# Peptides against a protein of PDB entry 6EJA, part 57

Target 1, 276 residues: chain A of PDB entry 6EJA
Amino acid sequence: VEYMPANPVRIAFVLVVHGRASRQLQRMFKAIYHKDHFYYIHVDKRSNYLHRQVLQVSRQYSNVRVTPWRMATIWGGASLLSTYLQSMRDLLEMTDWPWDFFINLSAADYPIRTNDQLVAFLSRYRDMNFLKSHGRDNARFIRKQGLDRLFLECDAHMWRLGDRRIPEGIAVDGGSDWFLLNRRFVEYVTFSTDDLVTKMKQFYSYTLLPAESFFHTVLENSPHCDTMVDNNLRITNWNRKLGCKCQYKHIVDWCGCSPNDFKPQDFHRFQQTARP

## One batch from the design tools (peptide; made by RFdiffusion4, then SolubleMPNN)

Design b2_p13_6_s2 (from b2_p13_6, 8 letters changed)
Fold by OpenDDE base, seed 5:
Structure b2_p13_6_s2 (fold): chain B 276 residues (1-276), chain A 13 residues (1-13)
Amino acid sequence: as target 1 above (276 residues)
Amino acid sequence: MLEAVREEFEKKW
């Protein structure tokens, strides 16, 4: 008998989408849609056709909304963090949407567990935040991520302006830009005026791939540090031989890696997962 | 613009 929680958590799914992936988005949306959750969709400012399609879908569901603002996002851009932060503020101001967890998704994501399994798990651990750390040498992480470099997003490009220092007294961490955050921590990130949140928002506004590190760093240095779980409940297909080819040099003055698509041969990896 | 942003950042950090 699957444990049904007495007070099941409700999830705000935040989708950041771009390009021409309308069919992929529709398939993903159908797979994750549930009447008890909320869906907040940002469409890239340059993706007008996709925006019209998403608006049409949103009108069919009371628990689906599209951001009234739109940003032009690029790979590795600081604007992605701004998108999440603004979405968090919007969601907190929506008093008619009583969500408990914030979960970010892309059009390329697909669920590997049932809704009931996810809800049961998060209901049991409703006071925790789920972020996946890099699990390696932190100094190496800083160098590879370019956290000690100053970047500026301008004209659809991430310009490397020079070197910078990491703020003293801050323990920097990071890893995956996919996370599950509880409402309490999202409230802290959104509304806190303490030095940590203020300084980190400023620091990461000039950071490459900020979503991979901002929430980790803020959480670990905050009063909420004891709520961190080093797991984002996701499976990512990392094949560095295929994904690390500096393919984004035309967009970013840095070399990065991207995950790969799952293939049928990877199916065994899904069967080995014990958690949603 | 780029240089100005860099200088401003370096003053703050």
Scores: peptide ipSAE 0.008, ipTM 0.437, DockQ to the pose 0.866
Fold by OpenDDE base, seed 4:
Structure b2_p13_6_s2 (fold): chain B 276 residues (1-276), chain A 13 residues (1-13)
Amino acid sequence: as target 1 above (276 residues)
Amino acid sequence: MLEAVREEFEKKW
């Protein structure tokens, strides 16, 4: 019996969904739904069928809301970061939703731990932020991510405009675009008017895959830097041979990597993971 | 548009 904390954290799950993944979303939602948490769902602007489905579901639950705004989120697009940032703002303005953690999810995600386990863990580490770094050479990361390149999202495409410099004095980091952020840090990111947040928001508005680096970079350079945990509590199936293709060249003037789907044969990896 | 954005960015960074 996992010890339930006296003051369990409440989670705002932000779901960014697109396409026709209604069944996957339903499955995932059923798996993660709990009455004490909050679910804020953004449906891609182009996914009208899914939007209708999500709206129908949301009406059944008082702790489920759908974003009144919708962005067209392309792979690698700056709009994804905008989606998260706007969602964060919305969630902070929802005074009737006293959430403690922000967790982003896609329709493809699925929990490998129980709600109680997650809540217990996060309650213990409620002052921490969980982001997974790339764990490699930072210069290589910058280069491979194209952080030293200027991008512009326009007409469902990420246009590479040229080279740029990393802002002076900023330690850039990143890795996974999946994270668990405490409310305090989200408040900072959302409402801070300091040079760091302001400049980084601007910088990353012209960045490829900004969600993979923005929060890391802001956190590490912020007064909250000591709250970083290099773990996003996710199991990611990385196979670079399969995932590092130019599959999105039609959308982005870059070649990036994507995680792979788990297969039944990968089940052993779930058993071996020590991650909560 | 693209050139303008680039120029603006380069001036700031």
Scores: peptide ipSAE 0.009, ipTM 0.441, DockQ to the pose 0.830
Fold by OpenDDE base, seed 2:
Structure b2_p13_6_s2 (fold): chain B 276 residues (1-276), chain A 13 residues (1-13)
Amino acid sequence: as target 1 above (276 residues)
Amino acid sequence: MLEAVREEFEKKW
């Protein structure tokens, strides 16, 4: 039995979901649901059936809400960052939800640790932000991510408009679009009017896969930079042979990779992980 | 995560 802290953190789980995977979502939701946490669910604007189902579920729980607004999100779209930023604002304005951490999830996610373990860990590190960096050559990362390219999301497509420069004085970083952010940093990102936040919001509004880099970059260049932990407490099944086949060329003017589903054969990877 | 395939896109752009 892990020691429960005297002041356990409360988590706002932001679920961005799409399609028809209602059963998967239900399974995931049941696995992560706890009365002390909060669940804010965005359903893609095109996923009306799923939206109705999510609404029905949300009515059964006081700590589950569905976004009154809905965006049409595409793979790699700037709208995903907008979804997170708007969700952050909404959550900060919900004074009846005293959350301490922001965690984003999809319907494909599944917890490999208990709630108590997660809460105990985050309570111990409540002042930290957990983002996973690519951990490689930053210049190479910029090129591979297309951060030096200008993109526009329009008509369910990410159009490459041309080249751009990284803003001077900004150390760009990124990696995983899955993160755990403390409330203080979320407040900063949401309400700060400093040049960093303002410029980065603008910059990343024309960025492909902005969620993989925006929060990393803002955090590392902010007064909160000392709170960075290069770990997002996730296991990702990366298989480039399977996940990197330019499968999104019809959606974006770039080639991207996506993680693969875990299979029973991957079970050993969960046993070997040292992550809490 | 993106993988740059410049060879393919530079032909188009």
Scores: peptide ipSAE 0.006, ipTM 0.412, DockQ to the pose 0.044; fails the geometry check
Fold by OpenDDE base, seed 3:
Structure b2_p13_6_s2 (fold): chain B 276 residues (1-276), chain A 13 residues (1-13)
Amino acid sequence: as target 1 above (276 residues)
Amino acid sequence: MLEAVREEFEKKW
C-alpha cells in the first residue's frame, strides 16, 4: 500500500524548452501532468513555433502557464540561471498557485516514478532540498567548471574575459543543474537581501553553467544548509566519450560536457533506482 | 559539467 500523505505537497514544474521538440514535450507533459500540480513553461526566445504550440496547450489547463517573457538560453549561458530565478519570482507572486516544491525539467526528461510516489516522498521530506553534488575533488570541480574564470554572455555567446577569484569564505559546490527545491528556500533565494544571496547572484551572473552550482553554493552557505540532500532524484546518462567533444565551442569560450540520451541498453540503470 | 577537452582549448586560446 503506497503511503498517502495527509497533506500532499503540490509541485511547481518549471519547464525550460527550446528547439522543435514539440512531440517530446507533449510526451513528457502527458507523463507528468496532474491536476494538483502547477506547470510554468518557458520557451526559448528563438523557438517561436514551439512557443505557439505550448500556448495552445496551456489554454486547455488552468494549472499550466507560459512565461510572458522569453530569454535566449544558450548552452552554458548565465541567462539560464536568470530564467530560473525569474520563474521562481513569478511563481512566488502567483498567490493562486500554492506550490510547495520547485522542480525544473527539460523536454527530454521523463519520469521513472509515479506521481503518487513522488508526492509521497516529497511530502515526507517537505523541509529538504534535493541537489546532486559533483562528488569529486572540489578544487578540481572549480577548475573544470571554470568557476575561477569570468564569463560574459553577449550576442548569444559566452565570452571568457579573464581570471577571477572565488569569493572568500564561500564554500562553493555544484554538480547537476537539476534540482528539487522547497518553497521556503526558493523564497530565500528570491527575496533575501543578505550578502550571500546578493553576492552570489552577482558572481553567478558572470559564470559559465551557473545553474550547476548557484543553488548548491547558496544553500550550503545559507541558514538553510542543514536541509540539503545530496540527491536530485534523477538519473543522468553521462558518457564522456560522447558528451565531451567541445561541441559548444561556437557559443562559449570553453569546452564542456553534456549528458547523453538514454538508450534501451541503459534500462538496467533504472531497475537499480530505489528512489524516490 | 566541463572537463574533458579543456586543456586542448586552453592551449589554443
Scores: peptide ipSAE 0.008, ipTM 0.462, DockQ to the pose 0.039

Design b2_p13_6_s3 (from b2_p13_6, 5 letters changed)
Fold by OpenDDE base, seed 2:
Structure b2_p13_6_s3 (fold): chain B 276 residues (1-276), chain A 13 residues (1-13)
Amino acid sequence: as target 1 above (276 residues)
Amino acid sequence: MLEEAREAFEKEW
């Protein structure tokens, strides 16, 4: 049992889901649901069946809402970042939801810590932002991520248009597209009109897998840079044999990895990541 | 704060 702080943080979970993974979503939702948190769910525009199911769930809980807008998202698409940014704006405009942290999830995610552990930790470090960096050579990261390439999302495809340069004076970083952001930083990203935020929003609108780098880059170059913690509180199922192929060339003019659904055999990963 | 948070995170997670 973790010590519960006097003023526990409340979390806005943003779930971006697609397809027909209703059972998996239900399982994850049950695992993360708590009455003191908030859940904002975006369902892909093409996933009507899932949307109906999610709507039914949302009607049962006062702290669960579904985005009234829906985007057609593709793997690696810039639209994913747009989804997060719009969700952030929506959540900030929901005055009846006093959340302290923003956490994004997909159907492939699963928490490896209890709610009490998460809340206790975040309450202690409520002024921090948690983003996991790649931990390698940054130049190599840029090349591998295609950050020096210009992409255009059109017709459910990420088209590679050509080469580009990183904006001058910007230290690019990235890694995991799973992040835990405090409300203050989300407010900054959402409402700031400074050159950094403006330029980065534009830059990343033509970026492959923008969520893996946008928030890292903005944070590290912002007045909030001293709040960055190089880690996250999530586990994803990265199977390189299955998920790290150029299997998405039909969608993206690039190669990359995507997390896979958890299988029973993946249970050992949870055990290995568990620390006393 | 940053170093403390990082250390705490690495220890706990």
Scores: peptide ipSAE 0.029, ipTM 0.715, DockQ to the pose 0.014
Fold by OpenDDE base, seed 1:
Structure b2_p13_6_s3 (fold): chain B 276 residues (1-276), chain A 13 residues (1-13)
Amino acid sequence: as target 1 above (276 residues)
Amino acid sequence: MLEEAREAFEKEW
């Protein structure tokens, strides 16, 4: 008998989507949709066809909304963090959506657990935040992520301008750009005016792949540091052979990896991660 | 709580 929580958590799923992934998005949406959760979808400013499709879907469900603003997001761009932060603010201002957790998704994501399992788990640990760390040498991580480098997003490109110093007294961390954040921490990140949040927002506005490090760093240096769980509930097609060939060099003055779209041949990964 | 949550996560996910 699966434990049914007395007060089940409600999740705000924030979907950041772009390109021509309409079919994959539709499949993913059907897989994660539940009447008790909320879905807030940002469509890239350049993806007009996808935007129209998403708008049509949003009109069919009362718990699905589309961002009235749209950013031109690029891989590794600082604008991605801005998208998340603005989405967080919007969601906090939606008084008719009493969500407890913030979960970011892309069109390439797919659930490996049932909704009941997810809700039961998060309901038990509703005061925790789930962020996966790199689990390696931190200095090496900083160098590989380019955190000690200054970047500027301009003309759909991340320009490397030079070296920079990491703020003193800050323990920088990061890893996965997929996270599960409780409402309390999201409120802190959104509305706090303390030096930590203010400085980190400024620092990460010139950072490559900011979502992989911003929330980790803020959380670990904040009064909420004791809520950090070094894990996340994500399955992505992280095929290094396809995703780690500097394919975005024309967009970013750096090399990195990105998740790939799921293909039928990737089915074995779902079976391996889906523990009974 | 943190350790318990981490262990539970590793067990269930």
Scores: peptide ipSAE 0.029, ipTM 0.706, DockQ to the pose 0.014
Fold by OpenDDE base, seed 5:
Structure b2_p13_6_s3 (fold): chain B 276 residues (1-276), chain A 13 residues (1-13)
Amino acid sequence: as target 1 above (276 residues)
Amino acid sequence: MLEEAREAFEKEW
């Protein structure tokens, strides 16, 4: 029997889903659902069938809501960050949902621990933020991520416009786009008008794969920098042989890697450590 | 707190 905290944290799970991932979503939802948590689901604007299904589910649970707005997101698109930022604002404005942590999930992401384990751990470290860094040379990371390049999302494509400079005095970092953020930091990101947040929101609105770097960079350069833990609590099906073939070149002026969807044969991987 | 959290994470996860 795991120790149950006296004041357990409540989690806002943000699910960003698209396409034909209905079965995967159902599996994920069943795996993570708890009456004390909150679930906010964004369905891609183009995925109408999935949206209808998710709406039906949301009507059955008081702690499940679907975003009234829907974005058309593309792989690597800046709009993904916008989706997270808008969902954060929405969640903060929901006064009837007293959540303590923000956690994003997708079909390619699965929690590696039970709910009780997760809640116990986060309750103990509720003042911390969990972001996994790349763990390599930062200069190489910048080049690989194209952070020194200017991109524009338009017509379902990420257009490379040219070169840009990293803002002076900013320590850029990143890695996994799966994060666990406490409410205090989310409030800071959402409502702060300081130069850091303002500048980074602008900078990352023209960034490829912004979710892999934005929150890391903002956190590390913010007054909350001492709250960062370099890890996350998720497992991702990352197969470089399959995911690193420039498969999205038709929609992005860049070559990158993407996690693969889970297959039944991947179930054994849930016993392993999380990968970015 | 940060160091403790990191150590705890490494032990538990």
Scores: peptide ipSAE 0.030, ipTM 0.741, DockQ to the pose 0.014
Fold by OpenDDE base, seed 4:
Structure b2_p13_6_s3 (fold): chain B 276 residues (1-276), chain A 13 residues (1-13)
Amino acid sequence: as target 1 above (276 residues)
Amino acid sequence: MLEEAREAFEKEW
């Protein structure tokens, strides 16, 4: 009774990893690896040992590549968004990798759903984008996320420079920094030169925790707004062995742990709201 | 909150 897609989607998994999480990464990779998907791995600039290990792995698989560029991805840093954006561009330029969906992961993630389940679901809803909103008062979200504050990433630190205003006419949204984006939207984000994308890229270059809000905001204000599903379809859980302490009650999913787990019921339903 | 988030990030990221 399980849905079997005639044209199964292929997923580009973007893994952003750092530190000494080699064992965790290996475990996670083994769990999520499939020959029909693609894996693009960014290793933090400071994690040379891990980088060497990942390179060795990538050489063993034709559908695994490592970013030739490396950034220092500090907590809350704008550089994290840059990492995603650059990886998206790279992936779009890889003409030999016909991926349909973009999914971000970390080394601490572990899949809680089967590949078949994920593929079946995404294949059915391939025109949708899955981003989980904060589900709270938007004004409060803006304030607590510091979206109304100007930050500058410098010397591995996010410096608060002052206050700023949200761009006029933009409905800011956000929530989880775990997202599933279809290729079409990624193309839009990457190549569009419209005012929205241009302004938002600039705006979020000076934003704390930009990945939690950038894609939400761009999507909801874009011509693609009707494709938004308020669900990140979390397919992974954090490795509990790492002692992850996730904070969920505070506006956003800071850690990306389990409250938003992919539920079996989600395979057959989703809620979308078209936003102007 | 931010500090807790930072710590969580450092552990998980």
Scores: peptide ipSAE 0.015, ipTM 0.452, DockQ to the pose 0.032; fails the geometry check

Design b2_p13_6_s4 (from b2_p13_6, 5 letters changed)
Fold by OpenDDE base, seed 1:
Structure b2_p13_6_s4 (fold): chain B 276 residues (1-276), chain A 13 residues (1-13)
Amino acid sequence: as target 1 above (276 residues)
Amino acid sequence: MLEEVREKFEEEW
């Protein structure tokens, strides 16, 4: 029996879902559902069938809500960051939902540890923020991520408009668009009017894959920088030979890599990880 | 810990 902390953290799970992934969403939701957490579900504006299904399910649970607004989220789009930022605002304004952590999820995510393990871990590290960085080569990251390029999301496409400079005095970081953020940092990102947050919101509104870098960069340059943990508590099946294709050229003026599905042969990778 | 299934951009191919 893992010792449950005296004051266990409560999690706001933010699910950004699209397409026809209703079965995957149901499976994932069943696996992560707990009465003490909160589930805030955004359904892509184009996914009307899924939206109706999610609304129907949400009515069965007092701790499940669906966003009253809907964005068209494209892969790599600035709209994804906007979706998270708006969800953060909404969640902070929900006074009846006393959450401690924000965790973003997709319908393809699945827990590999128990709720109790996650809660015990996050309760011990309640003042920390968990983001996975790309590593030590910032120059390579900037180039590969296209952070030195100006993008505009328009007509469900990420248009490359030209070159830009990284703002002076900013330590750019990033890596994974999957994160676990404490409420205090979410409050800062949402409501701060300082130059850092204001300028970064503007900068990242013209960025490709902004969710992979915005929170890292803001955190690292903020008064909360000492709360960063270079770990997003996730396992990703990266196989570049299989996953790296220019398959999204119709959506973005860039090439991307997709993680691969875990297969039974990958089971050993879950056993070898000490991360929750 | 969660299983991740989400895509990243690397380079122009």
Scores: peptide ipSAE 0.010, ipTM 0.458, DockQ to the pose 0.027; fails the geometry check
Fold by OpenDDE base, seed 4:
Structure b2_p13_6_s4 (fold): chain B 276 residues (1-276), chain A 13 residues (1-13)
Amino acid sequence: as target 1 above (276 residues)
Amino acid sequence: MLEEVREKFEEEW
C-alpha cells in the first residue's frame, strides 16, 4: 500500500496534441485520467477533426477543458512555448482548478507508474521542479540547439535569420521539452515582470525548440534555482543514430533530433529504471 | 514515471 500523503498534489496535465493521434490520445488519456487531476488540452489549429473529437470527449468530464484558442504548433517552433505559456496563464486564472503541478504531455506519452505513485512522489517533492538537462557540455548544447542563432517562426516554418549572442549573465540550460513544474514557479514564469523573465520570453520567442531550454534557463537564473531537479520523470528512447536525421528540414532551417519509439525489445529498460 | 514514445514525424504530420 503506497503511503497516501496527507496533502496529495493535484496535477494539471497539459496535453498538446495534433494530427490524427485520436487513438493515442484516448489511450493515454484513459491511462492518466484521475478525478483529482485536471486536463487542459490544446489541439493544433490544423487538426480540426481531432479538435472536434477532443471537444466531444471533454464534455464528459468536469476536470477536462480544451483551450478556447489554438496555435499551429510545428516541431521546434516558438509556438509550442507560447502554447505552454498561454496554457499556464489560463490554468492560473482557473480558480476552480487548484492544481499544484503542471505537466506537459503529448498523445505519445504513457504512464509507467500508477497515479498514486506519481502523486506520492510529487507530494513529497512538491516544492521542486523537474526538468531534464542535456548534460555537462553547455557550449555543445548551445551550438547543437542553435541557441546562438536567431530564428523566426513564420508560415509554419522556423526560419534561421542569422547569428545572435546569448544574453550576458544568463546561464543557459536545457534538454528535454518535457517537464513537471510546481505552481509557484509557473506563477513566477507567467506573471513576473522582472528582467529575467521578460528578456527570456523575448529571447526564446526567436529560438528553435524553445520549450527545451526556456524553463530550464529561467529556473536556473531565477530565485527558484534551488528547486531544480535534473530529472523529468520520463524515460525517453534516445537513439541518436536513428533520431538525428534532419527529418524536419522541411519545416526548420536546422537539424534536430527526436526520440525514437519504444519497441518491445526496450521493455527491459522500464524494469531497470531506478527513476520514479 | 512517464514513457515518452514519439511516433515518426511523417506519421503525425
Scores: peptide ipSAE 0.010, ipTM 0.406, DockQ to the pose 0.019; fails the geometry check
Fold by OpenDDE base, seed 5:
Structure b2_p13_6_s4 (fold): chain B 276 residues (1-276), chain A 13 residues (1-13)
Amino acid sequence: as target 1 above (276 residues)
Amino acid sequence: MLEEVREKFEEEW
C-alpha cells in the first residue's frame, strides 16, 4: 500500500494535440484521468474535427477544459512555447483549479506508473522542478539545436533568418520538451518582469524548438535554480536512425530529431526503468 | 540533433 501523503499534490495536465488521432487521445486520456487533477487541452487550429470531438468530451468532465484560443503549432515552432506560456497564464488565473504541478503531454504519451505513484512522488518533492537536460557539451548543444540561429515562425514555416549571439551571462541548457514544473516556478515564469524572464521570452520567441530549452535555461539562471532535477520522469524512445531525418524541411529551415513510438519489441525498456 | 543530419542539411543549403 503506497502511503498517500496527507496533502497530495494536484496536477494540471496540459495536452497539446493535433491531427486526427482521436482514438489515441481517448486512450491516453482514459489512462491518465483522475477526478483530483485538471486537464487543459489545446487543439491545433487546423484540427477542426479533433477540436469538435475534444469539446464534446470535455463537457462530460468538470475538471477538463479546452483552450478558448487555438494556435497553429508546427514542428519546431515558437508557437509551441507560446501555447505553454499562455496555458500557464490561463491555469494561474483559474482560481477554481488549485493545481500544484504543471505537466505537458501529447496524444502519443502513455503513463508507465500509476496515478498514486506519481502523486506520492510529486507530493514528496513538491518544491522541485523536473526537466531532462541533454547531458552533453553546451557548445555542441547550442550548435545542434540552432540556438545561435535566428528563426521566425510565419505562414506555417520556421524561417532561418541568420545568425545571432547567445545572451551574455546566461547558462543555456535544454534537452527534453517534456517537463514537470511546480506552481511556484510557473508563477515566476508567467508573471516575473525581471530581466531574465523578459529577455528569455524575447530570445526564445525567435528560437527553433524553444520548449526543449526555454524552461531549462530560465530555471537554471533563476532564483529557483536549486529546485532543478535532471529527470523528466519519462522514458523516451530515441532511435536516432529512424528519428533523425530532414523530413520537415518543408516546415522548417533546419533538420532535427524526433522520438519514435514505442513498439511491442520495446517492452523490455519498461521493465528496466528505475525512474519513478 | 545528430551531426550527420545537420551536415546533410548544410550540404543541401
Scores: peptide ipSAE 0.007, ipTM 0.466, DockQ to the pose 0.036; fails the geometry check
Fold by OpenDDE base, seed 3:
Structure b2_p13_6_s4 (fold): chain B 276 residues (1-276), chain A 13 residues (1-13)
Amino acid sequence: as target 1 above (276 residues)
Amino acid sequence: MLEEVREKFEEEW
């Protein structure tokens, strides 16, 4: 029995969901549901059937809400970052939801730790922010991520407009678009009017896959920089041969990679995970 | 224009 802390953290789970993945969403939701947490669900603007289903489910739970607004979250689109930023604002304005951590999820996610383990861990590290960096080669990251390229999201497409420069004096970082952010940092990102947050919001509104780098870059250059942990508490199944086939070239002027589903042969990876 | 391949990084616990 893990020792439950005297003041356990409460989590705002932000679920960004699309398509026809209702069964996956239901499975994931059942696996992560707890009465002491909060669930804020965005359904892609194009996914009307899923939206109706999610609304129906949400009515059964007092700690589940659906976004009253909906964006078309295309792969690689700036709209995904906008979805997170708007969700953060909404969650901060919900005074009846006293959450301590923001965690983003998709319908494809599944917990590998118990709720009690997650809560105990985050309660111990309540002042930290958990993001996964790309590693050491920042120049390669910039090029491979297309951060030195200008993009515009328009007509459900991510158009490459040309080259751009990284803002001077900014330490760019990134890697995973999956993160666990404490409320204090979310408040800073949401409400700060400083040059860093303002300029980064603008810069990343013209960025491909902005959620993979925005929060890292803002955190590292902010007064909260000492709170970064290079771990997002996730296992992602990357297989370049399967995931890197320019499968989204019809919606993005770039070739990106996507993670793969875990299969039974990948289960050994779950056993090798050390506790943070 | 030549399509460039973006490489993603792995995330682990």
Scores: peptide ipSAE 0.007, ipTM 0.442, DockQ to the pose 0.032; fails the geometry check

